# Peptides against a protein of PDB entry 3ZOQ: the designs that were tried, part 46

Target 1, 223 residues: chain A of PDB entry 3ZOQ
Amino acid sequence: QLLQDSWWNQLKEEFEKPYYQELREMLKREYAEQTIYPDSRDIFNALHYTSYDDVKVVILGQDPYHGPGQAQGLSFSVKPGVKQPPSLKNIFLELQQDIGCSIPNHGSLVSWAKQGVLLLNTVLTVRRGQANSHKGKGWERLTDRIIDVLSERERPVIFILWGRHAQMKKERIDTSKHFIIESTHPSPFSARNGFFGSRPFSRANAYLEKMGEAPIDWCIKDL

## One batch from the design tools (peptide; aimed at target 1 Q62 Q70 S187)

Design b2_p24_3_s4 (made by RFdiffusion4, then SolubleMPNN; from b2_p24_3, 10 letters changed)
Fold by OpenDDE base, seed 2:
Structure b2_p24_3_s4 (fold): chain B 223 residues (1-223), chain A 24 residues (1-24)
Amino acid sequence: as target 1 above (223 residues)
Amino acid sequence: SFFGEPKVEPPQSEEEPPGPSERE
């Protein structure tokens, strides 16, 4: 018996809805006519690396990196060999100051994803060189449903909400059973206004320990 | 599925890349 994917059980109804079918048809045209990121096989990497049942922490991003070879289907993460973007550098600086992790020689956050950190963008695709080009095309409805089904889950989740865009999703989260960690965005434009010193990693682990769950090993090894 | 909607199997690769922040 093929074990059904835990996300498929939660999202099957969404994939059958007209809005998602329209999104898929749009994406087929976009991928055929333009350079779209991430690779079409990597769009759902966040869900592939972190099952519905294994989610411990959610980190929300906006949309994928729009440069060549950058986007990995995980929020804030970049493929090995890719220069760390400014926001990711700031994430690692805060990680170092928060819990003493060394700054890795790469930008892949796959190790977090494998431990139950859902690295979810609200929009899962982008045109090359055109930030937010796929905003308002249907992804937000699907990713809102992802947040909703996590909020409905009995086992608590920790939501890390960096910046105003992510914080707008707070209204969808049942704060009676789930935990929220909020700060300004790690972007150079906002990091000094509250992200630095917010200690999201130690705070997340403190909640996990309180819940009787294993903490996340946030430290990333060099490749 | 062409877009790899989660149905059955986890991703094959451990080295996959991420997306940007609000003001990048």
Scores: peptide ipSAE 0.150, ipTM 0.636, DockQ to the pose 0.164; fails the geometry check
OpenDDE base, seeds 1, 3, 4, 5: peptide ipSAE 0.020, 0.021, 0.043, 0.020; ipTM 0.576, 0.564, 0.603, 0.568; seeds 1, 3, 4, 5 fail the geometry check

Design b2_p24_4 (made by RFdiffusion4)
Pose (drawn by RFdiffusion4):
Structure b2_p24_4 (pose): chain A 223 residues (1-223), chain P 24 residues (1-24)
Amino acid sequence: as target 1 above (223 residues)
Amino acid sequence: AEAEEEEAIFEEQEAAYDPAYVYE
């Protein structure tokens, strides 16, 4: 068993399939022979921090950060102590305009994960310095199933889909129950074309309040 | 000027190991 019960009960059949076994064997070799991010112990951190039952909001990313000291097994977040990359800086600028939070002295979003924000990348590993290097190796098949089981959940889930790749997942989400907040990506190429001013954080909290659920305290505290 | 700005953004994201530039 690789995950806590709430998730294992939804996903155990996927981990038994040949594609996962092939992916696991490839990763055992690559972690031993080269530098793979995030650290192997951290691959499933988004699901460890945010159980299936506790998921309130899902923020979809693509692949992990590919530099030293960055990836935590969470979309968009970085380990405390490293510089914040441009897209993450833009997420904090939008958060400041929307909610009013000060800009934090670190880029870790673990506080969000502990409050029910699933920071799910669609690909969970990467070779150092080589973006998208683990594309098509089996992670998409698993993360599509993670999206499927969340879409099947009775209690609604709020999906935040930034950019074109994340928005492609709308097909897998049952919008008769679930909420979608979508905009352009926070990358500097696209942030001033819709992401800025989109107010995703207050909009997510409004959907939660309508359902009688506690809102997310989005502000990140300095370390 | 627009091309220089696009290149500066590209280099900043690449140097920061921000993969978002690959998907844009």

Design b2_p24_4_s1 (made by RFdiffusion4, then SolubleMPNN; from b2_p24_4, 15 letters changed)
Fold by OpenDDE base, seed 5:
Structure b2_p24_4_s1 (fold): chain B 223 residues (1-223), chain A 24 residues (1-24)
Amino acid sequence: as target 1 above (223 residues)
Amino acid sequence: DEAARREALRKEMREASDPSVYYD
């Protein structure tokens, strides 16, 4: 699918570069020869749901879930009907404790994306059962550019950086304009070391309100 | 130090790659 004009204007030069052309050719082979997630039509869902101008909050993930039917092109999000992965369960637990939202009966974060939460993975594809299998293939260069053009934007953005991988992107963010919320990762391996109690949702909304922007409705309705 | 930070990152990335992070 074609990107929204706002993203196209920011990224069109990247798509003409050799690294992206090589990435595209690699992906054509991968999707033809392997089971790749998400569906090829869903790779850019984060950009489809949230235009460049509409971004209020960014939540960075590493790469898509590698199980069948899980990934939908949004970081941490799973398609309706898919069992919630442990990290996502912890996100909803923190959401409940932070601002009192009920835990939804599904794991789709599309409602966040539609409100201006860019749910961006640094790598946008993965082979079935092989985490990070598409690391170092060119996605990181594109997604770094996405972070860069958001950092360069005059209208402030809130970056939620869970875990060290996401926090490595902090050097690309102009903290004189943008706000950063950091904690440990929601993974069961790290959530109790700082993610729980970090209250990223209320903190993000507090900052949005200070900027005179509408807060995010983080509560997710059941399907 | 930077070396320790990189090692901690590598550990986290390995943990994040664990299938148990994606499945119940």
Scores: peptide ipSAE 0.038, ipTM 0.714, DockQ to the pose 0.103
OpenDDE base, seeds 1, 2, 3, 4: peptide ipSAE 0.020, 0.024, 0.030, 0.031; ipTM 0.524, 0.494, 0.635, 0.499

Design b2_p24_4_s2 (made by RFdiffusion4, then SolubleMPNN; from b2_p24_4, 13 letters changed)
Fold by OpenDDE base, seed 4:
Structure b2_p24_4_s2 (fold): chain B 223 residues (1-223), chain A 24 residues (1-24)
Amino acid sequence: as target 1 above (223 residues)
Amino acid sequence: SEAERLEAIRKEMLEAHDPSVYYD
């Protein structure tokens, strides 16, 4: 699918740059020769589900899940029927403790994306079983531009930055206009050090209400 | 025109991310 017009207007210049052309050629080879996740048609799902103008909240991830059937082009999200990864389980535990949502029977965050939660990974592809295998190949430059154009937007955005990798992007965000919610990563290795009890969902909604915007319905229905 | 050029780029991008382009 073509990018939505709102994103196209913001990013069209990037797609003409040599780095993106090189990335594209690399991806053609990778998808032809290896198992790459997500499916090529799902790479830009975060931008497909959430237009530039509709972004209310950004949740940054690193790179897609590298197991079969997991990645769906949305950070932390997994396709229905896939076992919830440990970090996602912890996200739902915090969601339950924060605002009382039930733990869903699936791991799809599409309902968040459709409400204006941009579920963006900084790297948008990965080789099967090889975490960060596409790091430093050009995605970071594009996703940095995505952060930049959101930072330049007049209407405020809420950035949820879990862990050090996401927090490194704070330097690109105009904190005079935009809101930042920071904590440790939801990973089992870090969640108890600050993610649990961080209440990112209620805090995000509190900012949205102050802006006169509708809050996110973070509760996910069973499928 | 510039509009036609941009549309051509968009179309090319779509094709590049279509799995059918990766398999001859």
Scores: peptide ipSAE 0.035, ipTM 0.509, DockQ to the pose 0.015
OpenDDE base, seeds 1, 2, 3, 5: peptide ipSAE 0.026, 0.028, 0.024, 0.022; ipTM 0.557, 0.570, 0.570, 0.537; seed 1 fails the geometry check

Design b2_p24_4_s3 (made by RFdiffusion4, then SolubleMPNN; from b2_p24_4, 13 letters changed)
Fold by OpenDDE base, seed 2:
Structure b2_p24_4_s3 (fold): chain B 223 residues (1-223), chain A 24 residues (1-24)
Amino acid sequence: as target 1 above (223 residues)
Amino acid sequence: MEAAKLEEIRKEMEAAHDPSVYYD
């Protein structure tokens, strides 16, 4: 099977639907004919690192980084050795000011994923150098279903929604059962308009603690 | 978790959060 049992049980029906089969065939052609990111083995890393039952926090991104060696299959995350993109730098600046974490010497957010932070892009692949090139090809339907099954889960989830694109997914979230942290996007174009000072990390942990759950260790160690 | 507890948490968090705080 493609996914671990907990996600497979939630999503197996999606993979049999025509839209996903069409997406899969498209991706086969794209990966064969062009440079596509992330590596095909890393497409579902967000679901690999964070099981359905272990999700505590969701951070939504748009689509993967489209430069060489960047995309890691996790929203906002980059592989070790890769220069931190501007939005990620701002995320770490907010992290430092929010809860006092040092800025790491790399951009991998795998440690968050392993603790239950689902780092989900709405579109899971991209052509090299072509942002949003795989928009509207079927990923959004699958990732909407991911949001839906999390919304349907009885154990509460904290959704961190940075910027308008992520916030459009709020309508799919049962706010009677789940919590939402919203601000402007960490992008340099918007970070000063609400992201900085939004303190999403301490707020997420405050929710978790009030729920009787272990907080996330957001601080990232150097490699 | 009970709906009442979730609502309590929501109210506490809303009261504690100041969305007007930004970095200079």
Scores: peptide ipSAE 0.477, ipTM 0.802, DockQ to the pose 0.019
OpenDDE base, seeds 1, 3, 4, 5: peptide ipSAE 0.455, 0.446, 0.472, 0.464; ipTM 0.789, 0.798, 0.806, 0.801

Design b2_p24_4_s4 (made by RFdiffusion4, then SolubleMPNN; from b2_p24_4, 15 letters changed)
Fold by OpenDDE base, seed 2:
Structure b2_p24_4_s4 (fold): chain B 223 residues (1-223), chain A 24 residues (1-24)
Amino acid sequence: as target 1 above (223 residues)
Amino acid sequence: MEEAERKRIEEEMLEAHDPSVYYD
């Protein structure tokens, strides 16, 4: 899949490496033999919506939703018309409590992506009904590189790290340049233990304003 | 990784691993 020049310039060396070639060949087989999400054209949607230079905020997820019609290549996001998953519902509850946004009637976070919120999963594909089925196949190395090149960027980035899995990526982030917002995961299993009340949206905007950048309009319009 | 930390990660991921979360 073709990337924007800004991402291509940062990642082209990765695509030439054996691990990515192996990943690509694996994915070709998987998409041919299995039902894989998201659609192959949507795998890099996070990078398509948000250029390397336009990244303001990063929100890390693990891997795509594995149900029909859900995943759209953006972490936590679901296609319009899809029932909001519990974690996403909790994200919107926190959004409402944090900055007063209404709960949207859909779960698409494309509006965030278009504003510079990189909605990145660490693993970018999944088999239908099989969470983490593509874990350890090479995506993590590429997405680690994405984090690395953002960390290396001079212009600061805000990393929102929900849950321990995302927080393990903190070691890759130059905290002398970049801002970290950490809390428990929005999952029903952890949200009440720190995610609720963490106010990641207002905190992110406060950092953006401090940097002299336009804040994110986190409020999502109904469709 | 400490056992408690591993368990927390597992608990956070239970949502993703439970099909009932995504299917009615």
Scores: peptide ipSAE 0.067, ipTM 0.698, DockQ to the pose 0.115
OpenDDE base, seeds 1, 3, 4, 5: peptide ipSAE 0.065, 0.052, 0.010, 0.044; ipTM 0.716, 0.695, 0.430, 0.693; seed 4 fails the geometry check

Design b2_p24_5 (made by RFdiffusion4)
Pose (drawn by RFdiffusion4):
Structure b2_p24_5 (pose): chain A 223 residues (1-223), chain P 24 residues (1-24)
Amino acid sequence: as target 1 above (223 residues)
Amino acid sequence: SEDELAEEEEAARIAELNELNEES
């Protein structure tokens, strides 16, 4: 058993399939022969921090950060102590305009995960310095199933889909129950074309309040 | 057209992250 019960009860059949076994064997070799991020113990951190039952909001990313000291097994977040990359700086600028939070002295979003924000990348590993290097190796098949089981959940889930790749997942989400907040990506190329001013954080909290759920305290505290 | 814009944005994003990582 690789995950806590709430998730294992939804995903155990996927981990028994040949594609996962092939992916696991590739990763055992690659972690021993080269530098793979995030650290192997951190691959499933988004699901460890945010159980299936506790998921309030899902923020979809693509692949992990590919530099030393960055990836935590969470979309968009970085380990405390490293510089914040441009897209993450833009996320904090939008958070400041929307909610009013000060800019934090670190980029870790673990606080969000502990409050029910699933920071799910669609690909969970990467070779150092080589973006998208683990594309098509089997992670998409698993993360599509993670999206499927969340879409099947009775209690509604709020999906935040930034950019074109994340928006492609709308087909897998049952919008008769679930909420979608979508905009352009926070990358500097696209942040001023819709992401800025989109107010995703207050909009997510409004959906939660309508359902009688506690809102997310989005502000990140300095370390 | 939308796919071309997405490819350009992805390339810019990767370049900016590489620059940040080289400076680190």

Design b2_p24_5_s1 (made by RFdiffusion4, then SolubleMPNN; from b2_p24_5, 13 letters changed)
Fold by OpenDDE base, seed 2:
Structure b2_p24_5_s1 (fold): chain B 223 residues (1-223), chain A 24 residues (1-24)
Amino acid sequence: as target 1 above (223 residues)
Amino acid sequence: MEEEKAKEEEEAEIKALAELDAAE
């Protein structure tokens, strides 16, 4: 897949490395032999919708949804017409409580991505019905590099880190330049332990305003 | 050591929940 020039300039060296070539060959076999999500054309949607220079906020996820038609290459996001997963429902509940947005009738977060919210999973592919099936295959090294090049950027970024998995990436972020918003994960199991009431959306916008940047319109319109 | 175990437990819980979320 051809990346935008801004991301290509940051990541071109990674694509030439053996680990990525091995990952690519693995993925070719996986997509040929099994049902893999998202569609191969959607793997890098997070980078397609949000250029390196346009990143304002990063929201880290683990890996794509593994059900039919769900994953669209954006963390926590589902294609229109797909039932909202529980974690996503909780995200929208917090959004409503935080800044008064209505609960959308779909689960697509593309509108966030287009505004500079990088919806990045640490692992970018998954086998149908097999969560984390592509963990440890090379994606983490690439996505770590994505975090690194953002951390190295002079223009500040806001990292929203829900749950311990995402929070493990905090050590890669230069907190002298960048802001971190941390809470428990939005999953039904952990949301009541700190995610609800964490107000990540208003806090992110407060940081953006402090930096002299336009806030994110987090409210999602119905389709 | 306790913090590491707690991290592993939470990761396992998030994983299990992600599987449930995708099954609905």
Scores: peptide ipSAE 0.057, ipTM 0.747, DockQ to the pose 0.314
OpenDDE base, seeds 1, 3, 4, 5: peptide ipSAE 0.053, 0.037, 0.014, 0.035; ipTM 0.720, 0.720, 0.421, 0.709; seed 3 fails the geometry check

Design b2_p24_5_s2 (made by RFdiffusion4, then SolubleMPNN; from b2_p24_5, 16 letters changed)
Fold by OpenDDE base, seed 4:
Structure b2_p24_5_s2 (fold): chain B 223 residues (1-223), chain A 24 residues (1-24)
Amino acid sequence: as target 1 above (223 residues)
Amino acid sequence: EEEKEEEEEEKYENELLAKLDAEE
């Protein structure tokens, strides 16, 4: 898939490496033989909506939702008309408590992405009904590089790291330049242990304002 | 040993999350 923004300059070398070529060939087979999510055209939506230079905030997820019509190439986000997954519901509950936003009637986070929130999964594809089925196939190496090049960027980035999986990436982030907001995962299994009340949205905006940047409008309007 | 326990917990949590997402 071709990147049409500043990401190409940052990642072009990765696409030429053997690991990515192997990943690409694997994906060709998978999409031909299995139902894979998201749609192949949506795999890099996070990078399409948020250019390298426009990234203000990063929210890391694991891998795409594996149900029909859910995944849209953005972490935690679901297409309009899709029932909000439990973690996303908790995200919106925290959003409401943090900054007073109404809970939207849909689960699309595209409005965040368009404002500079990179909604990045560490693994960018999944087989239908098989969570983490594409783990260890090469995506992690690419997404690690995405984190690395953001960490190397002079303009500060805010990394929101929910749960242990995301927090493992902290070692790749230059904390002398970038800000990290950590809490437990928004999952029903962990949200009450620290995610609720963590106020990641107001904290992120506070950092942005301190940097002299426009805050994110986190509130999502109904469709 | 602690690292292995954390990895196992994360794996189970992820599997449980996937199941919850599939049930809705």
Scores: peptide ipSAE 0.027, ipTM 0.653, DockQ to the pose 0.324
OpenDDE base, seeds 1, 2, 3, 5: peptide ipSAE 0.026, 0.020, 0.022, 0.024; ipTM 0.628, 0.568, 0.599, 0.608; seed 5 fails the geometry check

Design b2_p24_5_s3 (made by RFdiffusion4, then SolubleMPNN; from b2_p24_5, 10 letters changed)
Fold by OpenDDE base, seed 3:
Structure b2_p24_5_s3 (fold): chain B 223 residues (1-223), chain A 24 residues (1-24)
Amino acid sequence: as target 1 above (223 residues)
Amino acid sequence: AEEELARKEEAARIAALAELEAAE
C-alpha cells in the first residue's frame, strides 16, 4: 500500500527495517493460507484517511475485529451494514450523552477519520475468529513509531486513550505539547467504571478550540 | 509488577471482548 506523502516521509525508514520485512513476509503467508482481516488493501486505511499533518485526534484500539466483513482498517469502526459491536454501541451512547448526537444506523467512523481523527489500532491485522492472533509480529513496533512521530510533531495532538492497553502508550507521548484524555475502555466490561460520563468528544473539541483549530463534527449521519 | 499484571489482565479482557464482539 502506498501511503500519503506526509506519512511516507515519517515512516519510510521503518519499512526498510528487518522487522517490517519479516512482518511483510509473515502477512503474505497469512493472507495466502488464512482468512485475514481487514482486506489487505484496507490495512493502512487509518493513515489513508488521515494524513500526518491533518491528525487532530488519535483514538487507539488494540487490533481489528475478526468477524466477516467487520474491520475496515479503522479502530472501533465497522463497515456499513455490519451490526455495531458492543464497544462501538457504548461509544455512540457516550457520544449522545456528551454532545447530543443521535445514534447512527451504521458503525462506520470514516467521517471522523476524514476530519483528522486517526483511528489507529496497535496491531493492524488479525486472523478470522482469533483475536490478537497477530500480536507480537511487528505491528506494535510500527505503530509505536506512528505514536512517536506524532509526539514529536510541534502542532499539538489530542490522544484519547481508552483502557489500560492504550494508556500504556502514554509514556511515548510528550505531554508538554500534547493532550491526553484517559478513561476506562468502552467495553461493556469497563464502560460503567469511568467511560460513561467521561465526555471525551466535548473535551477533545474544547482542546481544539483552545488551540484555535476547528472542532470535530462527531455526529455521524445515517446512510 | 502489580501494574504490569493489571495491564495484562485488561489486555486479556479486551481480547475476550473482541471475540465476543465478532461473534455478535
Scores: peptide ipSAE 0.064, ipTM 0.650, DockQ to the pose 0.287
OpenDDE base, seeds 1, 2, 4, 5: peptide ipSAE 0.064, 0.060, 0.017, 0.100; ipTM 0.673, 0.681, 0.403, 0.673; seeds 4, 5 fail the geometry check

Design b2_p24_5_s4 (made by RFdiffusion4, then SolubleMPNN; from b2_p24_5, 15 letters changed)
Fold by OpenDDE base, seed 2:
Structure b2_p24_5_s4 (fold): chain B 223 residues (1-223), chain A 24 residues (1-24)
Amino acid sequence: as target 1 above (223 residues)
Amino acid sequence: SELEEEKKEREYEIALLEELEAAQ
């Protein structure tokens, strides 16, 4: 099976549902006929790097980067050697101002994922050059279920919701158990309206410490 | 519903932002 046992146990019923089968068939056609990102083997990287039980923090994105070689199956993250997109640059600027991390020479957030930061897009695939091209095809139902099963988890999770799209998922999160960090999106079009200075990284770690969990080492080492 | 329309509008806004970002 594709997923770790912990995620499989939470999501196996979804994969048997008609909507996911239809999504799967759609994706087969898309990958055969179009250039689709990320690589099909990388679609579930967020779940591969961060097991259900190991999730500490969730950062929601919309859909993968649609340029060549960019997307690696993690929200906001780009493969090493890829120029950092503007939103990611702003994320690193806020990271630097928040907790003093240096700006890394790459854009891979794999180190976050390995520490329990679920870098989840609501839509997990995209056509080259066509942002949000796989919207409404079934991914949102699966990723909503991912949010739901995390919300249902007894062990608390921190949800970082940048921008309106991510914040629409707030209604699915049991705030009696879980923590939400909200701000405007890191995009150049919105970052100055609240993202900068929001200090999501230190705030997330503060919650983790309150829960008696190890904080995330948000600082990313150069490659 | 108004809520669904608002959701669609917000999703469109982010999609547009991402498209503009990708064009930079």
Scores: peptide ipSAE 0.032, ipTM 0.656, DockQ to the pose 0.194
OpenDDE base, seeds 1, 3, 4, 5: peptide ipSAE 0.030, 0.029, 0.031, 0.031; ipTM 0.667, 0.664, 0.678, 0.657

Design b2_p24_6 (made by RFdiffusion4)
Pose (drawn by RFdiffusion4):
Structure b2_p24_6 (pose): chain A 223 residues (1-223), chain P 24 residues (1-24)
Amino acid sequence: as target 1 above (223 residues)
Amino acid sequence: SEEDEARIEEANEFAEELIEEEEE
């Protein structure tokens, strides 16, 4: 068993399939022979921090950060002590305009995960310095199933889909129950074309309040 | 697309700086 019960009860059948076994064997070799991020112990951190039952909001990313000391097994977040990349700086600028939070002295979003924000990348590993190097190796098949089981959940889930790749997942989400907040990506190329001013954080909290759920305290505290 | 290429370039440049600092 690789995950806590709430998730294991939804996903155990996927981990038994040939594609996962092939992916696991490739990763055992690559972690021993080269530098793979995030650290192997951190691959499933988004699901460890945010159980299936506790998921309030899902923020979909693509692949992990590919530099030393960055990836934590969470979309968009970085380990405390490393510089914040441009897209993450833009997320904090929008958070400041929307909610009013000060800009933090680190980029870790673990606080969000602990409050029910699933920071799910669609690809869970990467070779150092080589973006998208683990594309098509089997992670998409698993993360599509993670999206499927969340879409099947009775209690509604709020999906935040930034950019084109994340928005492609709308097909897998049952919008008769679930909420979608979508905009352009926070990358500097696209942040001033819709992401800025989109107010995703207060909009997510409004959907939660309508359902009688506690809102997310989005502000990140300095370390 | 142009957006994907810009994002990949930016991410590569940023990661290369971190790798160089680690090796110093």

Design b2_p24_6_s1 (made by RFdiffusion4, then SolubleMPNN; from b2_p24_6, 13 letters changed)
Fold by OpenDDE base, seed 5:
Structure b2_p24_6_s1 (fold): chain B 223 residues (1-223), chain A 24 residues (1-24)
Amino acid sequence: as target 1 above (223 residues)
Amino acid sequence: SAEDEAIRAEEEAFAAELEAEAAA
């Protein structure tokens, strides 16, 4: 089985559709002919770490990091031992200012994922050194469906939407049930224009507490 | 968008550094 039962039940119909079959065939060629990130076994890490029912928070990214050893199958996350990308550094700076967490000595966000933070990219693969190389190949349709089935869920979800690309997905979210936290992107280009000081972590936890759910422990321990 | 391009440019620059390090 590719996915946990909870996600499989939500997405099984997508996997039978022609667009996904074509995507799979494309990916087979890509992985065979050149270096693709993340590792093929890590493509669905976001869904592996966070079941459909366990999703509390969603953080949307665009596509995986395309440098060597970076992509972990989780948005914004990098494997341990990899230098923290600029956006991730700013995420940790805001985390520190928001709720007092220390800046971790690594960039892995797996601990968030295990607590119900779905770290989802809209495109789940990329060629080495070629940003957005797999844009428009079918991933967006699948990940839109992921957003849709979460939006349809009765239990509320918190969507953290950094930057315009992520905010474009707001139209797919039932705001009568779900909560949205929006700001500029954590990138150095835009972070000073609204991301810093947006306090997404404490705000997310405030919503969780209001719903009677356990808050996320956003603080990441050193490895 | 211009924002997306700027964001990507920063990440691309960083990725290029990692490529250089990996090649060394």
Scores: peptide ipSAE 0.402, ipTM 0.890, DockQ to the pose 0.884
OpenDDE base, seeds 1, 2, 3, 4: peptide ipSAE 0.377, 0.398, 0.390, 0.396; ipTM 0.881, 0.888, 0.886, 0.888

